# Peptides against a protein of PDB entry 6MBK: the designs that were tried, part 14

Target 1, 240 residues: chain A of PDB entry 6MBK
Amino acid sequence: GFEMVNFKEEGFGLRATRDIKAEELFLWVPRKLLMTVESAKNSVLGPLYSQDRILQAMGNIALAFHLLCERASPNSFWQPYIQTLPSEYDTPLYFEEDEVRYLQSTQAIHDVFSQYKNTARQYAYFYKVIQTHPHANKLPLKDSFTYEDYRWAVSSVMTRQNQIPTEDGSRVTLALIPLWDMCNHTNGLITTGYNLEDDRCECVALQDFRAGEQIYIFYGTRSNAEFVIHSGFFFDNNSH

## One batch from the design tools (peptide)

Design b1_p11_2_s4 (made by RFdiffusion4, then SolubleMPNN; from b1_p11_2, 3 letters changed)
Fold by OpenDDE base, seed 3:
Structure b1_p11_2_s4 (fold): chain B 240 residues (1-240), chain A 11 residues (1-11)
Amino acid sequence: as target 1 above (240 residues)
Amino acid sequence: MEFPARVLPVL
């Protein structure tokens, strides 16, 4: 077993409540608990999704709007999960002017500016959509949709999105994985997979953990800098 | 430095 704990330096994480052995299946998350493009389509966002080409083409943006709609819904199933998310992120969209000035001497500045411009353009587009589209009238975002909201949602998705199979395993889709994504990172091997037979994410222990120890997982080699407004599928060619 | 969507392998 495990429990959610707020660690002083690392924020929220998972702590073992018993001894866990390496390769032991200690955590699983059924599809029904995931925030996915499919759950977005089946939510109040569904009618708008079905008529907006950008939402259809960019699963990450669909997840961002799904996250915003659920956050604005007091009765959302995902409220407990959403409350665990950071209110701010150490991503380029949150960089202060001095941080941006420092980056002007680096090649990263072009990516940062591109991200700012793309995010601003997306916000402007969807602001207009929310104000004018008939299927947007019932969205909880209708009366409150700020750039700060959009920045937060996009950043939440960028930092937490995962690629999982569709229910039939024929395609891939994007998902936020509650509870699992609370595990903090350590170096090692990917120990999480998707079990199609049981329709769930499964995580096995990277190493032995004793009762009272924090449980770490390996997120893979994520470079912190490319906060790419994920325009869909990044094929990580790291077939190691 | 992409935050790659974690590709979860199909088990």
Scores: peptide ipSAE 0.111, ipTM 0.725, DockQ to the pose 0.509; fails the geometry check
Fold by OpenDDE base, seed 5:
Structure b1_p11_2_s4 (fold): chain B 240 residues (1-240), chain A 11 residues (1-11)
Amino acid sequence: as target 1 above (240 residues)
Amino acid sequence: MEFPARVLPVL
């Protein structure tokens, strides 16, 4: 019903290969295909995770390290997904001096500076952990962990992380959703949910799409400032 | 700063 396409202006996206009707379940992603905090715990990162309080407390950082470990693993199950991720982002961590100066006149500047400071502190902390902790010896990033690596991973997670239920539905966890997160954004309603019975993410079509049209989804209600900070883009037609 | 994750509703 759809195919991955590299669109000139929007990067990777999904294109309909047939007519898709509004509210049609056209895309689902089983839990086993997701990058989750649980999959991080079950990976080569698991031993370190079990010993580091920050990884345990901050699922987004756990996902960032999971992403880095899998990227550094040639045989990773998620290599096809990781290869679709941008090498750089338009998020504040990548802003040039002129962009930061422009933001100084906005309310977003405090959040940008906070993000810079927090990310730098996290990197410094984990650099030391990776260099000194015994359980870090198994990590494929042991000998190569740069700020650029960390910035990329944090930005990847920041722009793509989702809150989903745990398998038993008793708690919430964080997940990256391969294939689904390739859909580019448009205004509308949230059309993605988690089906616990089938243990999968499910996406229904926001509108009718004809064969050959790009499939868009609505990422959720966010302010333009939040889009800039968390998604790296400004959406002019954001009705929220 | 915790960046808010997108919340997927339980279906």
Scores: peptide ipSAE 0.384, ipTM 0.860, DockQ to the pose 0.854
Fold by OpenDDE base, seed 2:
Structure b1_p11_2_s4 (fold): chain B 240 residues (1-240), chain A 11 residues (1-11)
Amino acid sequence: as target 1 above (240 residues)
Amino acid sequence: MEFPARVLPVL
């Protein structure tokens, strides 16, 4: 009932191929298709994950390395998804000097500097880990791990990470959700949830969408500053 | 369990 389309202003999004009614379950993604902290632990990254306190404590970084490892793996199950991700982002880590100077007069500059500092520090730490840790030898990143690689992966996760329940529903974990995360944002109500019985993400239509229309979802309450700093876009009609 | 999309990161 939908297809991926490159829209001129929004970039990639989902377009309805048939009429979809409000509240209709039009999209679901089984857990087995998700990139999760658990799938990272079960991948070539697993041995290193089990020995590194930062990977264990920060699921977003675990996802970033999972994403990099899978990108570097020609036979990765997630290659089709990874190829749909932007090569660059509009988040602070990709700001040009003039953009940073423009923001120096705003409170956002502190978040920009924080992202720069934290990402640089993390890169320096993990560069050493990848070069020296025995469990890093099997990683495809062993011989090629650049700041640009890390910046891309961190930005990909920062702009797309989701909190979903663990398989038993006892805890929450982080996940990248292929196909679904192509939906662009609009005002409304949260219409995505996790169905533990069927072990899948489920999205119902926020409104009626006619064949040929772009399908939007409501990401959740954010300030415009939060959208700019963490999601890399402005939303002019933001009600918050 | 409902969830918002693209939750804010901890850096």
Scores: peptide ipSAE 0.427, ipTM 0.904, DockQ to the pose 0.141
Fold by OpenDDE base, seed 1:
Structure b1_p11_2_s4 (fold): chain B 240 residues (1-240), chain A 11 residues (1-11)
Amino acid sequence: as target 1 above (240 residues)
Amino acid sequence: MEFPARVLPVL
């Protein structure tokens, strides 16, 4: 019912291969296909995760390291997904001097500086951890962990992380959702949820989409500043 | 359980 397409302005997105009606369940992704904090714990990262308080406390960082470990693993199940991710992002960690200067007069500058500072500090911390911690020796990134690697992973997670329930529904966790996260944003209502009975993410169509049309979703209520700072794009028709 | 896409991060 859909295919991944590289659109000129928007990068990768999903295009309908048939007519899809509003509210039709056109896309679902089982938990087993997601990159989650739990899958990170069950990966080569697991032993280190179990011993590092920051990884345990910050699921987004756990996902970032999970992403890096899987990227560095040629036989990773998620290689096809990882290869679809941008190599660079338009988020603050990639801003040039002129972009930072442009935001200097806005309140967003504080978030930019916060991202820079926090990411740099995290990198410095984890560089030392990877070099010295006994449980880091089996990580595929052991001998090659650069700031550029970390910046990319953090930015990937920042722009794509989702909050979903745990398998038993008792808590929430973070997940990257392959294929589904290729959907680009438009105004509307949230049309994605998690079906605990079937243990899968489910997306229903926001509107009718004809064959050949790009399939959009509504990411949620965001300010344009939030889109710029956290998602790396500006949405002109944003109603917020 | 509905969820928004791309939850804002905690840095």
Scores: peptide ipSAE 0.413, ipTM 0.897, DockQ to the pose 0.142

## One batch from the design tools (peptide)

Design b1_p12_1 (made by RFdiffusion4)
Fold by OpenDDE base, seed 1:
Structure b1_p12_1 (fold): chain B 240 residues (1-240), chain A 12 residues (1-12)
Amino acid sequence: as target 1 above (240 residues)
Amino acid sequence: SLVPVLRDYSPF
């Protein structure tokens, strides 16, 4: 009922190939297709994850490293997904000096500086870990781990990570949701839920979409400043 | 029942 399209102004998105009604379940993604903290633990990253306290404590960092490991793996199941990700982002980590100077007049500046500092510190820490830790020897990124790599992974996760239940439903974990995250954002209601019985993400249509229309979803409410910090986007009509 | 899927905005 949909196809991937590169929209000139919005980049990649999903377009309806048929009429979709409001509240219609048009998209679902099984857990096995998700990039999760659990899939990171079960990957080549698993041995290092089991020994590194920061990876264990920060699921978003675990996802970033999982993404980097899979990107560096030609036979990764997630290659088709990874290839759809932007090579660069409009996030603060990619801001030019003038953009940062502009933000100095905003409330966002402290969070931006914190993001820069934290990302740089994490990179420095993990660069050392990757170079020295025995369990890093099998990582495909061992000999190729740049700040640009880490910045990209952090930005990818920052803009795309979602909270989903664990398989047993007892806890919340983090996931990248392939295909689903190609829907561009609009204001509205949360229309994506996790079905524990079928072990999948389920997305229902926010509104009626006609064949040929772009499908939008609502990722959640944020201020424009928060959208800039986390996604690099401005939403003038953030009415929610 | 569905568990809402929420974008995570936690910092790095």
Scores: peptide ipSAE 0.624, ipTM 0.953, DockQ to the pose 0.926
Fold by OpenDDE base, seed 3:
Parts: C-alpha cells; sequence; structure tokens
Structure b1_p12_1 (fold): chain B 240 residues (1-240), chain A 12 residues (1-12)
C-alpha cells in the first residue's frame, strides 16, 4: 500500500499507492527485522557487551556500536537498511564553526557543548577499550575505529532510536525500526504500537491518505531546542 | 494489547 519516494522538500519518505483510511493498519515490522539492544547482545558485539559497564548501562551506545559492527560486516542482515541511512547528518556534531557560533545566541548552546564533550569522551574511552580488550579482537572495526565513524553512528541512533518492550514485555528497550523510520514527521497522535502477541511494531494511519499522497507519522512531543539537539533544525509547527 | 512505540530523545 506504499512506496519509497524522494520528495523535493522532505527528502525520502513513503507515498500511498492506494487510498488508506484513518486508523487502518498499513505497516508492520516484526521484531526479527529490528536493530535492538538484544540483537546487539546476540551479535559479534555480545562478548564485549557482557564485560563493559557502559555498553550495559547505555542502550543508545550499544545500538551505535551494533550499527558500526553491522555496517563493517559485508554479510550483515541489515546491510539493505544501513545503505538507506544518510552518510552525513545536519546534527550539531556536524556543525561548522560558524554554525556553532550562531547557536551561542540560543538556549541550545549548553546542550550542544555537552553533546560534543560526551561524544568525545565516549570515543576516547571506547578507542582504548577496542585497542586493549580481548573481546574486541574479532570486531570488524578493531583496526579502523575513527571519530567520524562514532559521530555517524551516534547521529544515526540519536535521530532514529525508539522505545519498545522486550520480548516478554517486562522491560523497555531501544530499537531502530527499518522501513517504518522512512516516514516523515507531522504533528498529531502516536499511531505506532508494539503488538506483543504477534511480536511486531504496528502502525495505523493518522488520517485518510489518498493514492499518491505522502504518509506522515508523529514521532512524539519534543521542544524546538530538542529538535536542534537531536535533528539539527527547528520545527515551527511544534506546540512546544 | 498494543504498547505505544515512542521516539527516544535521551542524550548520549
Amino acid sequence: as target 1 above (240 residues)
Amino acid sequence: SLVPVLRDYSPF
């Protein structure tokens, strides 16, 4: 009922190929297709994850390293998804000196500086871990782990990570959701839920979409400052 | 029953 299209202003998104009614289940993604903290633990990263307190405590960093390991693996199941991701981002980690100087007049500047500091510290820490830890020897990034690699992975996860339940529904975990995350954002209600019985993400239409119209979803509420921090832009139609 | 899927805006 949809296709991937390059829209002039929004870039890549999903377009309806037929009329879709409001509240119609038009898209679902089984757990086995998601990149999750659990899939990271079950990958080549698993032995290192089991020994590193930061990977265990910070699921977003675990996803970033999972993404890097899978990108560096030619036979990765997620290669088709990873190849759809941007090679660079408009996030603050990619800002030029003049763009950072402009932000000094905004409330976002303190959080941007914190992001720079934290990302640099994490890179320095994990560079040492990758060089010295026995369980890092088989990682495909062992001999090629740059700040640019880490910056890309952090920005990819920062812009796309979602909260989903664990398989048993007892806890919340983090996931990248292929295909679903190609929908562009609009204001509205959350229309994506996780079905534990069928073990899949389910997305229902926010409104009626006619054949040929772009399909939008609502990712959740955030401030304009958070949009700058996480997405590199302001969203004027955001009520916050 | 569906559990809402929410974008995570937690910092690194």
Scores: peptide ipSAE 0.612, ipTM 0.952, DockQ to the pose 0.877
Fold by OpenDDE base, seed 4:
Structure b1_p12_1 (fold): chain B 240 residues (1-240), chain A 12 residues (1-12)
Amino acid sequence: as target 1 above (240 residues)
Amino acid sequence: SLVPVLRDYSPF
């Protein structure tokens, strides 16, 4: 067992309520609980998705808009999850001028500038789409879609999106995995798999955790620069 | 069988 806890420095995380052994299946999340490109298509966003080439081509943007639409929907199934998301992130889109200047000394600066440029362009594009497209009229974003909204959604998806198989296992799709993504990050191995037979994400423990310890997971093999760009993380002892 | 769940780092 585990419980959600607000850790002072790390925000929300999962804490073990009993001893958990390494490789023990301690957490699973059925597909129906995931925010996916498919759930985006089946939401209030669906009509616009069906008409917008960018939403269709970029699943991450589709997830960002799905997240925004659900956030703006008081009766959304995902409200409990969305309310656990940070209001701000340590991602480059939130960097102050001094932080950006510091990154000028790193190879990451080009990707940061690209991210700024792309995010701004996407916002401008979708602002126009939301204001003018007939299928956008039903979106709860028409009268309130700011750059800050989009920045937040992009950062939320950027830091949390995962590749999972489609229901038939024939393709890969993108998903936010509620509860599971509340595990804070550590270095290690990928310990989450998708069980197609049971149609669920399954997470096994990276290591032994004692009752009362925070449960950490590994999000993926990336350089520190890539972690900064995509997740705002930096690990001094990152071996990758 | 399990399919690895991987964090996606595709750019926006």
Scores: peptide ipSAE 0.615, ipTM 0.952, DockQ to the pose 0.931
Fold by OpenDDE base, seed 5:
Structure b1_p12_1 (fold): chain B 240 residues (1-240), chain A 12 residues (1-12)
Amino acid sequence: as target 1 above (240 residues)
Amino acid sequence: SLVPVLRDYSPF
C-alpha cells in the first residue's frame, strides 16, 4: 500500500506503492502502537504520574515526558518512531531573535511569549521534581534533563498530538499516532477516525493517489496564525 | 461508528 520515503523538501513522508482510491481505508494503527496518556501511566513514568498533579492535569505534558523517557530507553518499542521525529523544529520555541522581532508586529507575539514563559516554568518545575522526587530516581532522564530536551518534547507533542477516545469511549485522551503522522499535510477534510470496535485509528484516502505519489492528509482546520504557533508554518492553501 | 481524530492545539 505505502512506504516511508525521505522527500527532499518535506522530509519523511508516505508514498503509495499502488493506486489508492479516494475514501479507501489504506492505513490503520491499533491503540497498542499509540503513545497515549494511558501508555505514559503504564510506563516507567507511571509512579511519578500517580503523584504529580501537573502530569495528571495536563495530558500534553504527560506525553512530552513519556516521549522523553522512551527516547532515553534504548529498548523502547517506540524507538523506530522516535528516530523519525525531527531533532529540531521551526516552531516558535526555536525562533531566533530576528524571527521573534518580526513577530512583535503581529498578534501572534503574545501567544509566543506565553509559550516561552510556560515552557520555561514547566522545565524549572520538573527539573526540581526529577532531582528530588523518589519516583523520579528510575527515570532514564534522571541525570540528563535539559531545557533543550524539554523544548524538543514539547514541540514534538505540540505538532503531533491528537484527540482520540479512551478505550471505553467514555472520554477523550491525547495520542501520538506513529506511522500515520508521517503523512505530510495538505488542505482538505479530516479523513482519520477512531474505530472503537477494532480499537484502532483508521485513515481513508483524501483523494485518489497513484503508485509513486506522496500520500497527504489533513490535520485539521486552523488559521495561519494558529499554524505558526502550533506547527511552525504558514499554510498557503489554508482555506479556513 | 468512527470517532473523528482531531489534532489537539491546547496550550502547554
Scores: peptide ipSAE 0.620, ipTM 0.953, DockQ to the pose 0.925

Design b1_p12_1_s1 (made by RFdiffusion4, then SolubleMPNN; from b1_p12_1, 4 letters changed)
Fold by OpenDDE base, seed 1:
Formats: C-alpha cells, structure tokens, sequence
Structure b1_p12_1_s1 (fold): chain B 240 residues (1-240), chain A 12 residues (1-12)
C-alpha cells in the first residue's frame, strides 16, 4: 500500500501506492523488526551491556550503541534501515557557531550547552570503556569510535526513539521503528499504537491518502503527556 | 487495547 520515496525537499518519506482511507491500518511493524533496548541486549553489545551501568541505566544510550554496532556490521538486518538515516541532523549537537551565538541571549543556550557537555562526557567515558573493557573487543566499532559516530548515533536516537511496551506489557522500553519513522510529520492525532497481542506497532491513516500522495503521520514537538492530552489517540477500526 | 506509541523527547 506504500513505497519509500526520496522527496527532494523532505528527504525520504512514504508514498501511497493505492488509496488509503482514514483510520485504515496501512502500516505495522513487528517487534522483531524494531531496534530496541532488548535487541541491543541480545546483540553483540549484550555482554558489554550486562556489565556497564550506564548502558543499563540509559536505554537511549544503549540504543545509540546498538545503532553504531549494527551500522558497523555489514550483515546487520538493519542495514537497509540505517542507510536511510540522515548523516547529519538539525539537533543542537550539529549547530554551527552562528546558531549557537544566536542562542546565547536565550534560555535555550543552557540546554544546548548541557547537551554538548553530556554528550562529550559520555563519549569520553565510552571511549575508555571500548578501549579497556574485555567485552568491547568483539564490538565492530572497537577500532572506529569517534565523537562524530557518537554524536550521530545519539542524535539518531533522540530524534527517532519511541516509547513502546515491553513484550509482557509490564514496562516501557525504547525503540526505533523502521519504515514507520520514514513517514514525514504533520499536525494531527497520534495514530500509532502497540498491539501487544500481535506484538507489533500499528499505524492507522490520519486522513485519506490517494494513490501517489505522501503519507504523513502526527509527530509533534510537545511532551508525551501533551500529545495524549491535547492531540488524543484513536484507533476506531483497530480496537484491540 | 493498543498502547500509544509515543515519541520520547528525553535528552541524553
């Protein structure tokens, strides 16, 4: 019902190959296709994860390292997904000097500096871990772990990480959702939910899309609480 | 029932 297209101005997106009706389940992604904290634990990163307190405490960093390990693995299942990710981001970690200068008069500068500081410290920490920890020897990034790599991975995760339930539904975990996150964003309602019975992410169409139209999903800048409160969540035809 | 999939804006 859709195809990946590289739009000149918007980058990669999804285009409908047929008419899609509002609220139609047009896209689902099984857990096995997601990059999750759990998949990180089950990967080559697993042994290091099991012994590093920061990786264990910070699922987003675990995802970042998972992403780096998979990127460095030629046979990774996620290579097709990873290759669609931007090489650079419009995140504070990529701000040019002029952009930072512009923010100097704003309260945002403190957040930017905090992010820079935290990311730099994390990189320094993990650089040492990768160089010294026995379980890091098997990582494909062992001899190639730069700040640029880490910046990219963290930015990828920060821009694309989603909260999903664990398999048993008892907790929340973090996931990158391939294919789904290729949708460009518009204002609207949350139309993506996780189906625990089928163990998959399910996305219903925000509106009618005709064949040949780009498919947009709601991806706001608000807090998760604000998304739920102000934007709402609906699955009229796919109540599970 | 579906659990909403929420983008996480938590910084690193």
Amino acid sequence: as target 1 above (240 residues)
Amino acid sequence: SLVPVLHDTTPV
Scores: peptide ipSAE 0.463, ipTM 0.918, DockQ to the pose 0.589; fails the geometry check
Fold by OpenDDE base, seed 4:
Structure b1_p12_1_s1 (fold): chain B 240 residues (1-240), chain A 12 residues (1-12)
Amino acid sequence: as target 1 above (240 residues)
Amino acid sequence: SLVPVLHDTTPV
């Protein structure tokens, strides 16, 4: 009972095509449609992943590289999803000098600087890895891996990565959830769970939505600083 | 039972 719509100022979102009641299961996404650390390991990135300790230790970076590899692959299963992603973000890695100067008066500044430093270091490291590692030769990134590519990928992951259980439920892993992450954010309660029996993400409506209304979800409890750092959102009177 | 799906706030 929903459709993808490009909303002004908000970008892509989901719109109800019928009335949806609060707590109604309106959206589910099977594991096979998710971009996960496991799917990264099973992709063209797999050989490099098996040899690089940073990729193994940092699932978010693994997802970022997975996203870049799939973006560069015309036949990727996730092309339809990737094409819906923003080309740029309102995250710290995209902040102009004046925005960074403004943040100097906030508690977020230290996290911003940390993010800049870490992202730059990671890019420099992986640029060298991609150029020199034997298993990187098969990556579509070998001849085209810019800082802009990397900052886009990590920003995409930072804004969209979710914790889900592994297939056996024994551990937590990271996933990008296509279609579901098209819902724009609002304040409220988490209404998305993973159903291990059916092996799918399940989203219930946070509130009643009428036909023609945009469907919003709550990604999680965050401070304004966390929103700025991780999501690019800011709520003046955020109660969370 | 459902396992909550949580947005991960871990920075890179």
Scores: peptide ipSAE 0.426, ipTM 0.912, DockQ to the pose 0.938; fails the geometry check
Fold by OpenDDE base, seed 5:
Formats: C-alpha cells, structure tokens, sequence
Structure b1_p12_1_s1 (fold): chain B 240 residues (1-240), chain A 12 residues (1-12)
C-alpha cells in the first residue's frame, strides 16, 4: 500500500504504507480512470472534436480542452485528480521577464518564443471557435475561456501526458494517468508499462521502499522511446 | 506483454 502525502519541498507525492520490494507491482491504473484522447472524444467535447481539425490532429490539445472541460464541471469524475494539479508551472509559458531576458543570450530563447507564439495563436483560434461554433455551446467553459486557462491546461498536459497504446493496441494515444503521476521523479529506469490484457497501466517499484518512505519513479526524458530501444525496458516482455 | 508508458513533454 501507499498513501498520498503533501511533502514540504516536493508537494504531493506517494508514501509507502508497507515495505515494497524492487520490481513489485505496487500501482495500477485501469484505462477507465485515465484522461485520454478517447475519453475526450466521449465527453462533452466530443461533438466539437468531431468537427475541429486541430483537435483531431493534435491529441495534446484535445487533452488540454478535455482537462478544461472537466475542471469546469463540478460533477466531473476527474475532479479529485484535477484538484491535485498545480495552479502554476515552471514551464516557459510562466517565465517572468527577467527569466526571458536571461535566456536571450542562449539558443533556448528561440524555442521559448516559438512556444509563446504557438500557444497564443492556438488560444486565439480556439477562442473564436468557442465563441462561434455550434457544438461549443454546451461546453462548460463557453463563457469563461481565458489565456490563463489555456496556458494552464497546455502546461498541465505538457508536463504530464504519456504515450499509451489504444485499447486494441494498434496505435499510440496520449493519456494523463491519475494517481500514478503523483509519484515524484528520481533517476532510474522506466518502470511503468501498459497491460493490454487487463487494460491498465502498471507500475513496478524502481527499488526497495520501506514503510514511511516516499515512492519515486523515473518519468524519463523526451527521448524515452530512444532510451527504451537502447537500454531496454524494465519489464520482461515474456512475463506479461 | 507490457507496452512501455512513455512520458511525452513535447510542446503543443
């Protein structure tokens, strides 16, 4: 077992309530609990999704709007998860003027400016869509869609989205994984896989954890796919 | 068989 704890320096995390052994399956999250592109399609956003080419082409934006719609819905199944999300992020979209000025001397400034420009353009586009599209009338964010809302949603998605298989395993889709993403990051190996037979995300312990210790996982890097190819996957493909 | 869950931090 584990419990959610608010750690002073790291914010929310998971703490072991018993000894957990390395490679032990300690956490699993069924597909039905995930926020996915598919759950976005099946939500109040579905009608708009079916008519908007950008939502269809960009699963991350679909997740961002799904997150905003669910946040604006008091009875959303994901309210307990959404309430655990940060209200602000240390992403480039939240950089202060001095931080941006510091980066002006670096090559990173071009990526930051690109992100700002793209996010602003997307917001302007979707603001118009929400105001004018017939299928937007039922969205709970219809009368309240600010740049700050959009910035928060895309930052939430950028920091928490994961690639998982579709239900039939034929394609890759994007998902936010509640409970699992409460684990704070440490260096190590990827210890999370998707079990298609049981239709769930499965996380095994990176190391031994004692009762009372914080449970850490390795989120990986942007090159996780390359890392898996070069370093192998922690799970034995023959066992599951 | 488990499919790796890959964190994706690609900007929108």
Amino acid sequence: as target 1 above (240 residues)
Amino acid sequence: SLVPVLHDTTPV
Scores: peptide ipSAE 0.387, ipTM 0.901, DockQ to the pose 0.585; fails the geometry check
Fold by OpenDDE base, seed 3:
Structure b1_p12_1_s1 (fold): chain B 240 residues (1-240), chain A 12 residues (1-12)
Amino acid sequence: as target 1 above (240 residues)
Amino acid sequence: SLVPVLHDTTPV
């Protein structure tokens, strides 16, 4: 059906290996392959999660620490996925001084400063937690937790986190979706849903794709400002 | 029925 390919202008993406028709289910990812708040709770992070109010309240931060713990674990099930993630991002947390100065003339500067301030505060808080909390001694990041580590993890989560239902469908939780998040973006309709009966993410084709064509999906509507703040991307013609 | 999978744009 598809293969991972490095495209010259767009980086890694998925390419069709056969003709795919519009609305055809071409990709699915079972819950067991997802990185979720639940998988974080069931990992080496679980004991700390159960005692830290911020991890419990902020599922995105829980995912960030889950990524860091799994990255530091050579035998992690998610190593193949983690190796596909960028080592750096074009998000505001990676902006150079000149880029920040350029934004001073825009309304976006307030959101950038807020993000910097919040991320720095969170890092300082969790640095102390990791150094002092008894359950942190079991974490593979205990002796190596830098701001650069935290910046990478939160940027990975901000750019890739998705809302999915819990197993019982009663609540919404956060997930990183391996393989699916390798698709590059286009304008269109949401074509990914969660099948609770089969307990999997299901993606149907937005349009017809021929063998050899790149497969694009639509992740949702964002303003250009929101996209810059969260993903570092700018779209020239947001029609909506 | 499928529950839509939505990219969450909420900052940390």
Scores: peptide ipSAE 0.432, ipTM 0.913, DockQ to the pose 0.914

